# Ledger of designs, part 161: peptides against a protein of PDB entry 3JWR

Target 1, 323 residues: chain A of PDB entry 3JWR
Amino acid sequence: TRELQSLAAAVVPSAQTLKITDFSFSDFELSDLETALCTIRMFTDLNLVQNFQMKHEVLCRWILSVKKNYRKNVAYHNWRHAFNTAQCMFAALKAGKIQNKLTDLEILALLIAALSHDLDHRGVNNSYIQRSEHPLAQLYCHSIMEHHHFDQCLMILNSPGNQILSGLSIEEYKTTLKIIKQAILATDLALYIKRRGEFFELIRKNQFNLEDPHQKELFLAMLMTACDLSAITKPWPIQQRIAELVATEFFDQGDRERKELNIEPTDLMNREKKNKIPSMQVGFIDAICLQLYEALTHVSEDCFPLLDGCRKNRQKWQALAEQ
Target 2, 298 residues: chain A of PDB entry 3JWR as posed
Amino acid sequence: TRELQSLAAAVVPSAQTLKITDFSFSDFELSDLETALCTIRMFTDLNLVQNFQMKHEVLCRWILSVKKNYRKNVAYHNWRHAFNTAQCMFAALKAGKIQNKLTDLEILALLIAALSHDLDHRGVNNSYIQRSEHPLAQLYCHSIMEHHHFDQCLMILNSPGNQILSGLSIEEYKTTLKIIKQAILATDLALYIKRRGEFFELIRKNQFNLEDPHQKELFLAMLMTACDLSAITKPWPIQQRIAELVATEFWEQGDQVGFIDFVCTQLYEALTHVSEDCFPLLDGCRKNRQKWQALAEQ

## One batch from the design tools (peptide; made by RFdiffusion4, then SolubleMPNN)

Design b2_p12_3_s4 (from b2_p12_3, 6 letters changed)
Fold by OpenDDE base, seed 4:
Structure b2_p12_3_s4 (fold): chain B 323 residues (1-323), chain A 12 residues (1-12)
Amino acid sequence: as target 1 above (323 residues)
Amino acid sequence: DDVYERLEEALL
């Protein structure tokens, strides 16, 4: 395609030029081509292209394939969300110095997972999928969408000309796919809520050890969630704009819940309760976000900008809730 | 407590 030719022939700017190492990064000013160039730079600067012998054209095709398998009619859970998740992962690995704590296979898996974690997202949560009796709810009992996202990820990875993992041994390939699956599934907030207590307790007791395979898996799950939720850490103007996209998608679900399921939506998805957004954001930060970024900062102090951003946005949302 | 439970239900 013309798009592939253009991407494959383009000079990829440095990470410094692209500012993709910054936790304050915004994609708002970037074209789709520039987001793809940023993604190439992430793979290159993490040494994944070299270490796993990726062909440039194959990587370009894979990126474009991932991008095209996000829906354009979904307000928040689209390519830009996946791209921002991956950028936060890249920043956490580089600027946050988490790269030094992980294997190359774990880094490879996390980056693929971050880009792929919401593939073919439909703008509705798992609860809606279950209640609507969608065909996907017959295939999976729990984490329905996350299983679907992984299936889409696997489909793309196995597609002709998209096989970025072809340089891996059989054992490396199996390990990578296992980590990708675990990482994508970890983006189910239900699983985060279930597992985070173990992580926080290990941190609190100063017993956290990345050399333990179980604790490593737990950390990768927490890191995925931290990147997936990273919009809450962004500078206030960016945070506000992303929060509007999230609200739009949630209200669209709530409207469908009224129309299709004949139910009153929850406050978070109720368009009539838009005035509750600031207080709900404070609640979300307190219930879900703060402890996660505190724990992540404990693992690597260089991740502090995520925690600081989250705290600053809590203050901003609280000020709006008092109006 | 009620706000947190509702948030969890909406996010799940």
Scores: peptide ipSAE 0.044, ipTM 0.790, DockQ to the pose 0.138
Fold by OpenDDE base, seed 1:
Structure b2_p12_3_s4 (fold): chain B 323 residues (1-323), chain A 12 residues (1-12)
Amino acid sequence: as target 1 above (323 residues)
Amino acid sequence: DDVYERLEEALL
């Protein structure tokens, strides 16, 4: 395609020029082409292209295929969300120095998973999918959308000309797919809530050890969630704009719940309760975010900007909630 | 507690 030709022929700017190592990164001013160039840079600077012998054209095609399989009519859970999740992963690996704690296969899997974790997202949560008796709810009992995202990821990886994993051995391929699946499934916040207590307790007791395979898996899950939620850590103007996108998508679901299911939406999805957004954001930060970024900072102190950003945004949301 | 449950329902 013309898009592929343009991407494959383009000079890829440095990570410094693209600012993709910054935890404060924003994609708002970037074109779709520039987001694809940033993605190429992430693969290159993580040594994934070299270590796994990725062909440039195949990587370009894969990136464009992933981007194409996000819906344009979804306010938040679109390509830009996936791209920002991957950028946060890249920043955590580089600036946060987590790269030094992981294998090349784990890094490969995490980056693929971050880009793929919301593929074909429909702008509705698992509860809506279940209550609407959607065909996907018949395939999966739990983490319905996350299983679908993984299936989409696997479909793309196996599509002609998109096989970025073709340089892997059979064992490396199996390992990578296992980690990708686990990482995508870990973005189900229900699983995060279920598992985070074990992670926090290991940190609290100073018993956390990345050489333990189970603890490694647990850490990768927590890191995925930390990147997926990273909008909450961004500079305040960016945070506000992303919160508006999230609210738009949630209100769209709430409108559908009223119309299609005859259900009164929760406050978070109720357009009439927009004035509760600041207090709900404070609640979200306290219940979900703060302890995660605290624990991540204990694993790597260089991840502190995520925690600091989260704390600053809590203060901003609290100030709005008091008005 | 109420905020957490509402968030859980929306985010899960």
Scores: peptide ipSAE 0.046, ipTM 0.799, DockQ to the pose 0.142
Fold by OpenDDE base, seed 2:
Structure b2_p12_3_s4 (fold): chain B 323 residues (1-323), chain A 12 residues (1-12)
Amino acid sequence: as target 1 above (323 residues)
Amino acid sequence: DDVYERLEEALL
């Protein structure tokens, strides 16, 4: 395609020029091509292209295939969300110095997973999929969408000309796919809520050890969630705009719940409750986000900008909730 | 916390 030719021929700017090591990064001003260039830079600067002998054209095609398999009519869970998740992962690995704590296969898997974790997202949550009796709900009992996202990820990875993992040994390939699956499934917030207590307790007791395979898996899951939710850490103008996208998608679901399922939506998905957004954001930060970024910062102090951003946005949302 | 429970229900 012309898009592939343009991407493959383009000079890829440095990570410094692209600012992709910054936790404060915004994609708002970037074209789709520039987001793809950023993604190439992430793979390159993490040594993934070199270490796993990725062909540039294959990587370019894969990135474009991933981007194409996000829906354009979904307000939040689109390519830009996946791209921002991957950028946060890159920043956490580089600026947050988590790269030194992980294997190359884990890094490879996390970056692929971050880009792929919401593939073909339909702008509705697992509860809606289940309640609507969607065909996907018949295939999977739990983490319905995350299983679908992984299936889409696997489909793309196995598609002709998209095989970015072809340079891996059989064992490396198996390991990578296992980690990708675990990482994508970990983006189910239900699983996060279920597992986070173990992580926080290990941190609190100073017993956290990445040399333990179970704790490593747990950390990768927490890191995926931290990147997936990283919009909450962004500078206030960015946070506010992303919150509007999330609200739009949730209200669209709520409207569908009323129309298609004849149910009253929860406040979070109820367009009539728009005035509760600030207080709900405070609740979200307190219930889900703060402790995660505190724990992550304890693992690597260089991740503090994520925690600081989250705290600052809590203050902003609280001020709006008091008006 | 009612806010947490509602949020959990919506996010899950």
Scores: peptide ipSAE 0.043, ipTM 0.793, DockQ to the pose 0.139
Fold by OpenDDE base, seed 3:
Structure b2_p12_3_s4 (fold): chain B 323 residues (1-323), chain A 12 residues (1-12)
Amino acid sequence: as target 1 above (323 residues)
Amino acid sequence: DDVYERLEEALL
């Protein structure tokens, strides 16, 4: 395609030029081509292209295939969300110095998972899929959408001309797919809520050890969630704009819940309760986000900008909730 | 607490 030719022939700017190492990064000013260039730079600077002998054209095709399999009519859970998740992962690995704590296969898996974790997202949560008796709800009992996202990820990875993992041994391939699956499934907030207590307790007791395979798996899950939710850490103007996209998508679901399921939506998904967004954001930060970024900062102090951003945005949302 | 619980349910 013309898009592939343009991407494959383009000079890829440095990570410094692209500012993709910054936790404060914004994609709002970037074209789709520039987001793809940023993605190539992430793979290159993490040594994944070299270490796993990726062909440049295959990587370019894979990136464009992943981007193509996000829906354009979904307000938030689209390519830009996946790209921002991957950028936060890259920043956490580089600026947050987590790269040195992980294997090359773990890094490869996390980056693929971050880009792929919401593939073919439909702009509705698992509860809606279950309540609407969607065919996907018959295939999976739990984490319905996350299983679907992984299936889409696997389909793309196995598609002709998209096989970025062809340089791996059979054992490396199996290991990588296992980690990708675990990482994508970890983006189910239900699983996060279930598992986070163990992670926080290990940190609190100073017993956290990445050399333990179980604790490593737990950490990768927490890191995925931290990147997935990273919009809450962004500079205030960026945070507000992303919160509007999230609200738009949730309100679209709420409108469908009323129309298709004949139910009153929750406050979060109720367009009539837009005035409650500030207080709901404070609630979300307190219930879900703060402890995660605190714990992540204890694993690596260089991740502090995520925690600081989350705290600052809490103050901003609280001030709006009091008005 | 009700707002937080409903928020968690909506995020799940």
Scores: peptide ipSAE 0.044, ipTM 0.793, DockQ to the pose 0.132

Design b2_p12_4_s1 (from b2_p12_4, 5 letters changed)
Fold by OpenDDE base, seed 4:
Order: sequence, then C-alpha cells, then structure tokens
Structure b2_p12_4_s1 (fold): chain B 323 residues (1-323), chain A 12 residues (1-12)
Amino acid sequence: as target 1 above (323 residues)
Amino acid sequence: SELEELEKLLLS
C-alpha cells in the first residue's frame, strides 16, 4: 500500500526528537504516520529489531496492521490509546530503567502486548458484552474482550508479511506468546484488582524478587496495568482531554445500555451525572491508581514521574469536585 | 456509593 511504502521509506527520528522517552508524552499533535514512526523507534531503541532480526518492511506492515485493527469510531479504546500505552511502556523501560530488569523476550512481549492489548475494541466493557449476549460472550467466560484482543494479536502476528517474530526460535516464540497473552489478559481491571494485593504485599514486606518466575509474571501484569492507566499520570491538560474521551466512550455505552438493554447506567456511564466526574476520578485514583504507581516506584524509583503525575491529577480532580 | 459503583463497574 501507499501507506506502507511511505512508512517504510521514511526516516525514523530519534527517541529524543520524538520525546517518546518522556512520561509527559502526548500524541495529540501526531499524525498516524508519526505514531507509526514512534512505534518503529520503540522497537529499534529497545534493540528488538536487531536482537530478533526483524525486517524493516515486516515491522512496518505489522504496525500498520495493528493500527488498522483498531476501530476509528471508538472514542477512547482506539489506536491512540494503544499507542500511548506502548509509549508509556517504552518510557517505563527506558527512563524508568525497567529494561535492565527484564529479558529481551519479556520486553518484546510487553511492547507487542501494549500495542495490541485493545485490538478491535468495541467501546463497551465486558459487562456489556455479557449482558448483550454478544457472540464473544459465548466463546469466553471471563475477560471476554481481552481474550478477543489476544486472538486479534495472534491473527496479525501470523498474517503473511506481518511475522515480526519469525526470527525467534520455537522456544522463544512460545515464551513470547505466553507473555503476550498474560500481559493482554492482565489489562482486565478485574484481574488487576484480584492480583494486586499479592504484589503490594510483596513490596510492603520487601520480599519482591524478579528472579522468581511467579513474581516476574505478577510484575509484568502490574506494569501492563500501570501503562494502560497511564493517562491518569499525564500533565493536567492532557489528563483532562483523555478523561473527556473516556467519559465520551462511557456515556456512549450508557446510552446503549438504556436503549438496547433497558438498563439505567451506573453514574460513571451516565451522561446525566457528568457533574460527578471529578469526584469519580478522585475515587478511581484512590481505589485503583495511587497504590499501583507507588508500588511501581518502589520497584524502580525512576518511575516516580508516573506517581507524581497521578498525585497531581488527584489534587486537580479534587479541586474540581469541591466546586 | 460512587466508589462502590466504580468498583462494580471495574469488576464487571
């Protein structure tokens, strides 16, 4: 395609130029092509292209395929969300110095997972999918969308000309896919809530050890969630804009719940309760976000900007809630 | 509470 030709022929700017190492990064000003260029840079600077002998054209095609398999009519869970998740992962790996704590396969898997974790998202949560009796709800009992996202990821990885993992041994390939699957599934917040207590307790007791395979898996799950939720850490103007996108998508679901399911939506998804957004954001930060970024910062102090951003945004939301 | 609703949403 012309898009592939353009991407493959383009000079890829440095990570410094693209600012993709910054936790404060915003994609708002970037074209789709520029987001693809950023993604190439992430793979390159993480040494994934070199270490796994990725062909440039194949990587370009894969990136474009991933982007293509996000829906444009979804307000938040689209390519830009996936891209921002991956960028946060990149920043956490580089600036947050988590790269030094992980294997190349884990890094490869995490980056692929971050980009792929919401593939073909429909703008509705698992509860809606279940309640609407969607065909996907018949295929999967729990984490319905996350299973679907992984299936889409696997489909793309196996598509002709998209096989960025072709340079891996069979064992490396299996390991990578396992980690990708676990990472994508970990983005189900229900699973996060279920598992986070173990992680926090390990941190609290100073017993956390990445050399333990179970703890490694747990950490990768927490890291995925931290990147997935990273919008809450962004500078306030960025945070506000992303929160509007999230609210739009949630309100769209709420409208569908009313219309299609004859259900009164929860306040979070009720556009009539827009005035509660600030207080709900404070609640979200307190219940879900703060402890995660605190724990992540304990693993790597260089991830502090995420925690600091989260704290600052809590203050901003609290101030709005008091108005 | 709003928090309970949020938790319910996140867990659903």
Scores: peptide ipSAE 0.034, ipTM 0.760, DockQ to the pose 0.151
Fold by OpenDDE base, seed 2:
Structure b2_p12_4_s1 (fold): chain B 323 residues (1-323), chain A 12 residues (1-12)
Amino acid sequence: as target 1 above (323 residues)
Amino acid sequence: SELEELEKLLLS
């Protein structure tokens, strides 16, 4: 395609120029092409291209394929969300120095997972999929969408000309796919809530050890969630805009719940309760986000900007909630 | 509470 040709021929700017090592990064000003260039830079600077002998054209095609398999009519869970998740992962690995704690296969898997974790998202949550008796709900009982996302990820990775993992040994390939699957599934917030207590307790007791395979898996799951939720850490103007996108998608679901399922949506999904957004954001930060970024910062102090951003946004939302 | 509703949503 013309898009592929343009991407493959383009000079990829440095990570510094692209600011993709910054936790404060915003994609708002970037074209789709520029987001793809950023993604190439992430793979390159993490040494993934070199270490796993990725062909540039194949990587470019894969990136474009991933982007294409996000829906444009979904307000939040689209390519830009996946891209921002991956950028946060990159920043956490580089600026947050988490790269030094992980294997190359883990890094490869996390980056692929971050980009792929919401593939073909439909703008509705697992509850909606289940209640609507969607065919996907017949295939999976739990983490319905996350299973679908992984299936889409696998489909793309196996598609002709998209096989970015072809340079891996059989064992490396198997390991990578396992980690990708685990990482994508871990983005189910229900699973996060279920597992986070173990992580926080390990941190609190100073018993956290990345050399333990179980704890490593747990950490990768927590890191994925931290990147997936990273919009909450962004500078306030960025946070506000992203929150509007989230609200738009949730309200669209709520409208569909009324129309298609004949149910009253929860406040989070209810367009008539826009005034509750600030207080709900405070609640979300307190219940879900703060402890995660605190724990992550204990693993790597260089991840503090995520925690600091989250705290600052809590204050901003609280101020709005008090008006 | 709003938080309880959010938790229910996240766990569903």
Scores: peptide ipSAE 0.033, ipTM 0.751, DockQ to the pose 0.150
Fold by OpenDDE base, seed 3:
Structure b2_p12_4_s1 (fold): chain B 323 residues (1-323), chain A 12 residues (1-12)
Amino acid sequence: as target 1 above (323 residues)
Amino acid sequence: SELEELEKLLLS
């Protein structure tokens, strides 16, 4: 395609030029081509291209395929969300100095997972899928969408000309896929809520050890969630704009709930309850986000900008809630 | 409450 030719021939700017190591990064001003260039740089600077012998054209095709398999009519859970998740992962690995704590296969898996974790998202949550009796709800009982996202990820990885993992041994391939699956499934917030207590307790007791395979798996799950939710850590103007996208998608679901399911949506998904967004954001930060970024900062102090951003945004949302 | 609704959303 013309898009592939343009991407493959383009000079890839440095990570410094692209500012993709910054936790404050914004994609709002970037074209689709620039997001793809950023993605190439992430793979390159993490040594994944060299270590796993990725062909440049294949990587370019894979990136474009992943991007293509996000829906354009979804307000938030689209390519830009996946891209921002991956950028946060990259920043956490580099600026947050987590790279040195992980294997190359884990890093490879996390980056692929971050880019792929919401593939073919429909703009509705698992509850809606279940209540609407969607065919996917018959295939999977739990984490319905996350299983679908992984299936889409696997489909793309196995598609002709998209096989970025062809340089891996059979064992490396199996390991990578296992980690990708676990990482994508970990983005189900229900699973996060279920598992986070163990992670926080290990941190609190100063017993956290990445050399333990179980704790490593737990950490990768928490790291995925931290990157997935990283919009809450962004500078306030960026946070506000992203919150509007999230609200738009939730309101779209609420509208569908009324129309298709004949139910009154919850306040979070009720367009008429827009005035509740600030207080709901405070609740979200307190219930879900703060402890996670605190714990992550305990694992690596260089991740503090994520925690600091979250705290600052809590203050901003609280101030709005009091008006 | 808003928090209860959020929890319901996150856990469902």
Scores: peptide ipSAE 0.034, ipTM 0.760, DockQ to the pose 0.149
Fold by OpenDDE base, seed 5:
Structure b2_p12_4_s1 (fold): chain B 323 residues (1-323), chain A 12 residues (1-12)
Amino acid sequence: as target 1 above (323 residues)
Amino acid sequence: SELEELEKLLLS
């Protein structure tokens, strides 16, 4: 395609030029091509292209395939969300110094997972999929969408001309796929809520050890969530704009819940309750986000900008809630 | 509460 030709022939700017190492990064001003270039840079600077002998054209095709398999008519859970998740992962690995704590296969898996974790998202949550009796709800009982996202990820990775993992040994390939699956499934916030207590307790007791395979898996899951939720850490103007996208998608779901399911939506998804967004954001930060970024900062102090951003945005939302 | 509603949403 012309898009592939353009991407494959383009000079890939440095991470510094692209600002993809910054926790304050915004994609708002970037074209689709530039987001793809950023993605190439992430793979390159993490040494994934070299270490796993990726062909440039294959990587380009894969990136474009991933992007193509996000829906354009979804307000928030689209390519830009996946891209921002991957960028936060890259920043956490580089600026947050997490790279030194992980294997190359883990890094490879996390980056692929971040880009792929919401593939073919329909702009509705698992509850809606279940209540609407969607065919996917018949295939999977829990983490319905996350299983679908992984299935889409696997489909792309196995598609002709998209096989970025062809340079891996059989064992490396199996390991990578396992980690990708675990990472994508971990983005189900229900699973995060179930597992986070173990992580926080290990941190609190100073017993956290990444050399323990179980704790490593737990950490990768927490890191995925931290990147997936990283919009809450962004500078206030960026955070506010992303919150509007999230609200739009939630309200669209609420509208569909009324129309298609004949149910009253929750306040979070109720367009008529827009005035509650600030207080709900404060609640979300307190209940879900703060402890995670605190714990992550204990693992690596260089991740502090995520925690600081989250705290600052809490103050902003609280101020709005008090008006 | 709003928080309870959020938790319900996230756990569903």
Scores: peptide ipSAE 0.034, ipTM 0.757, DockQ to the pose 0.150

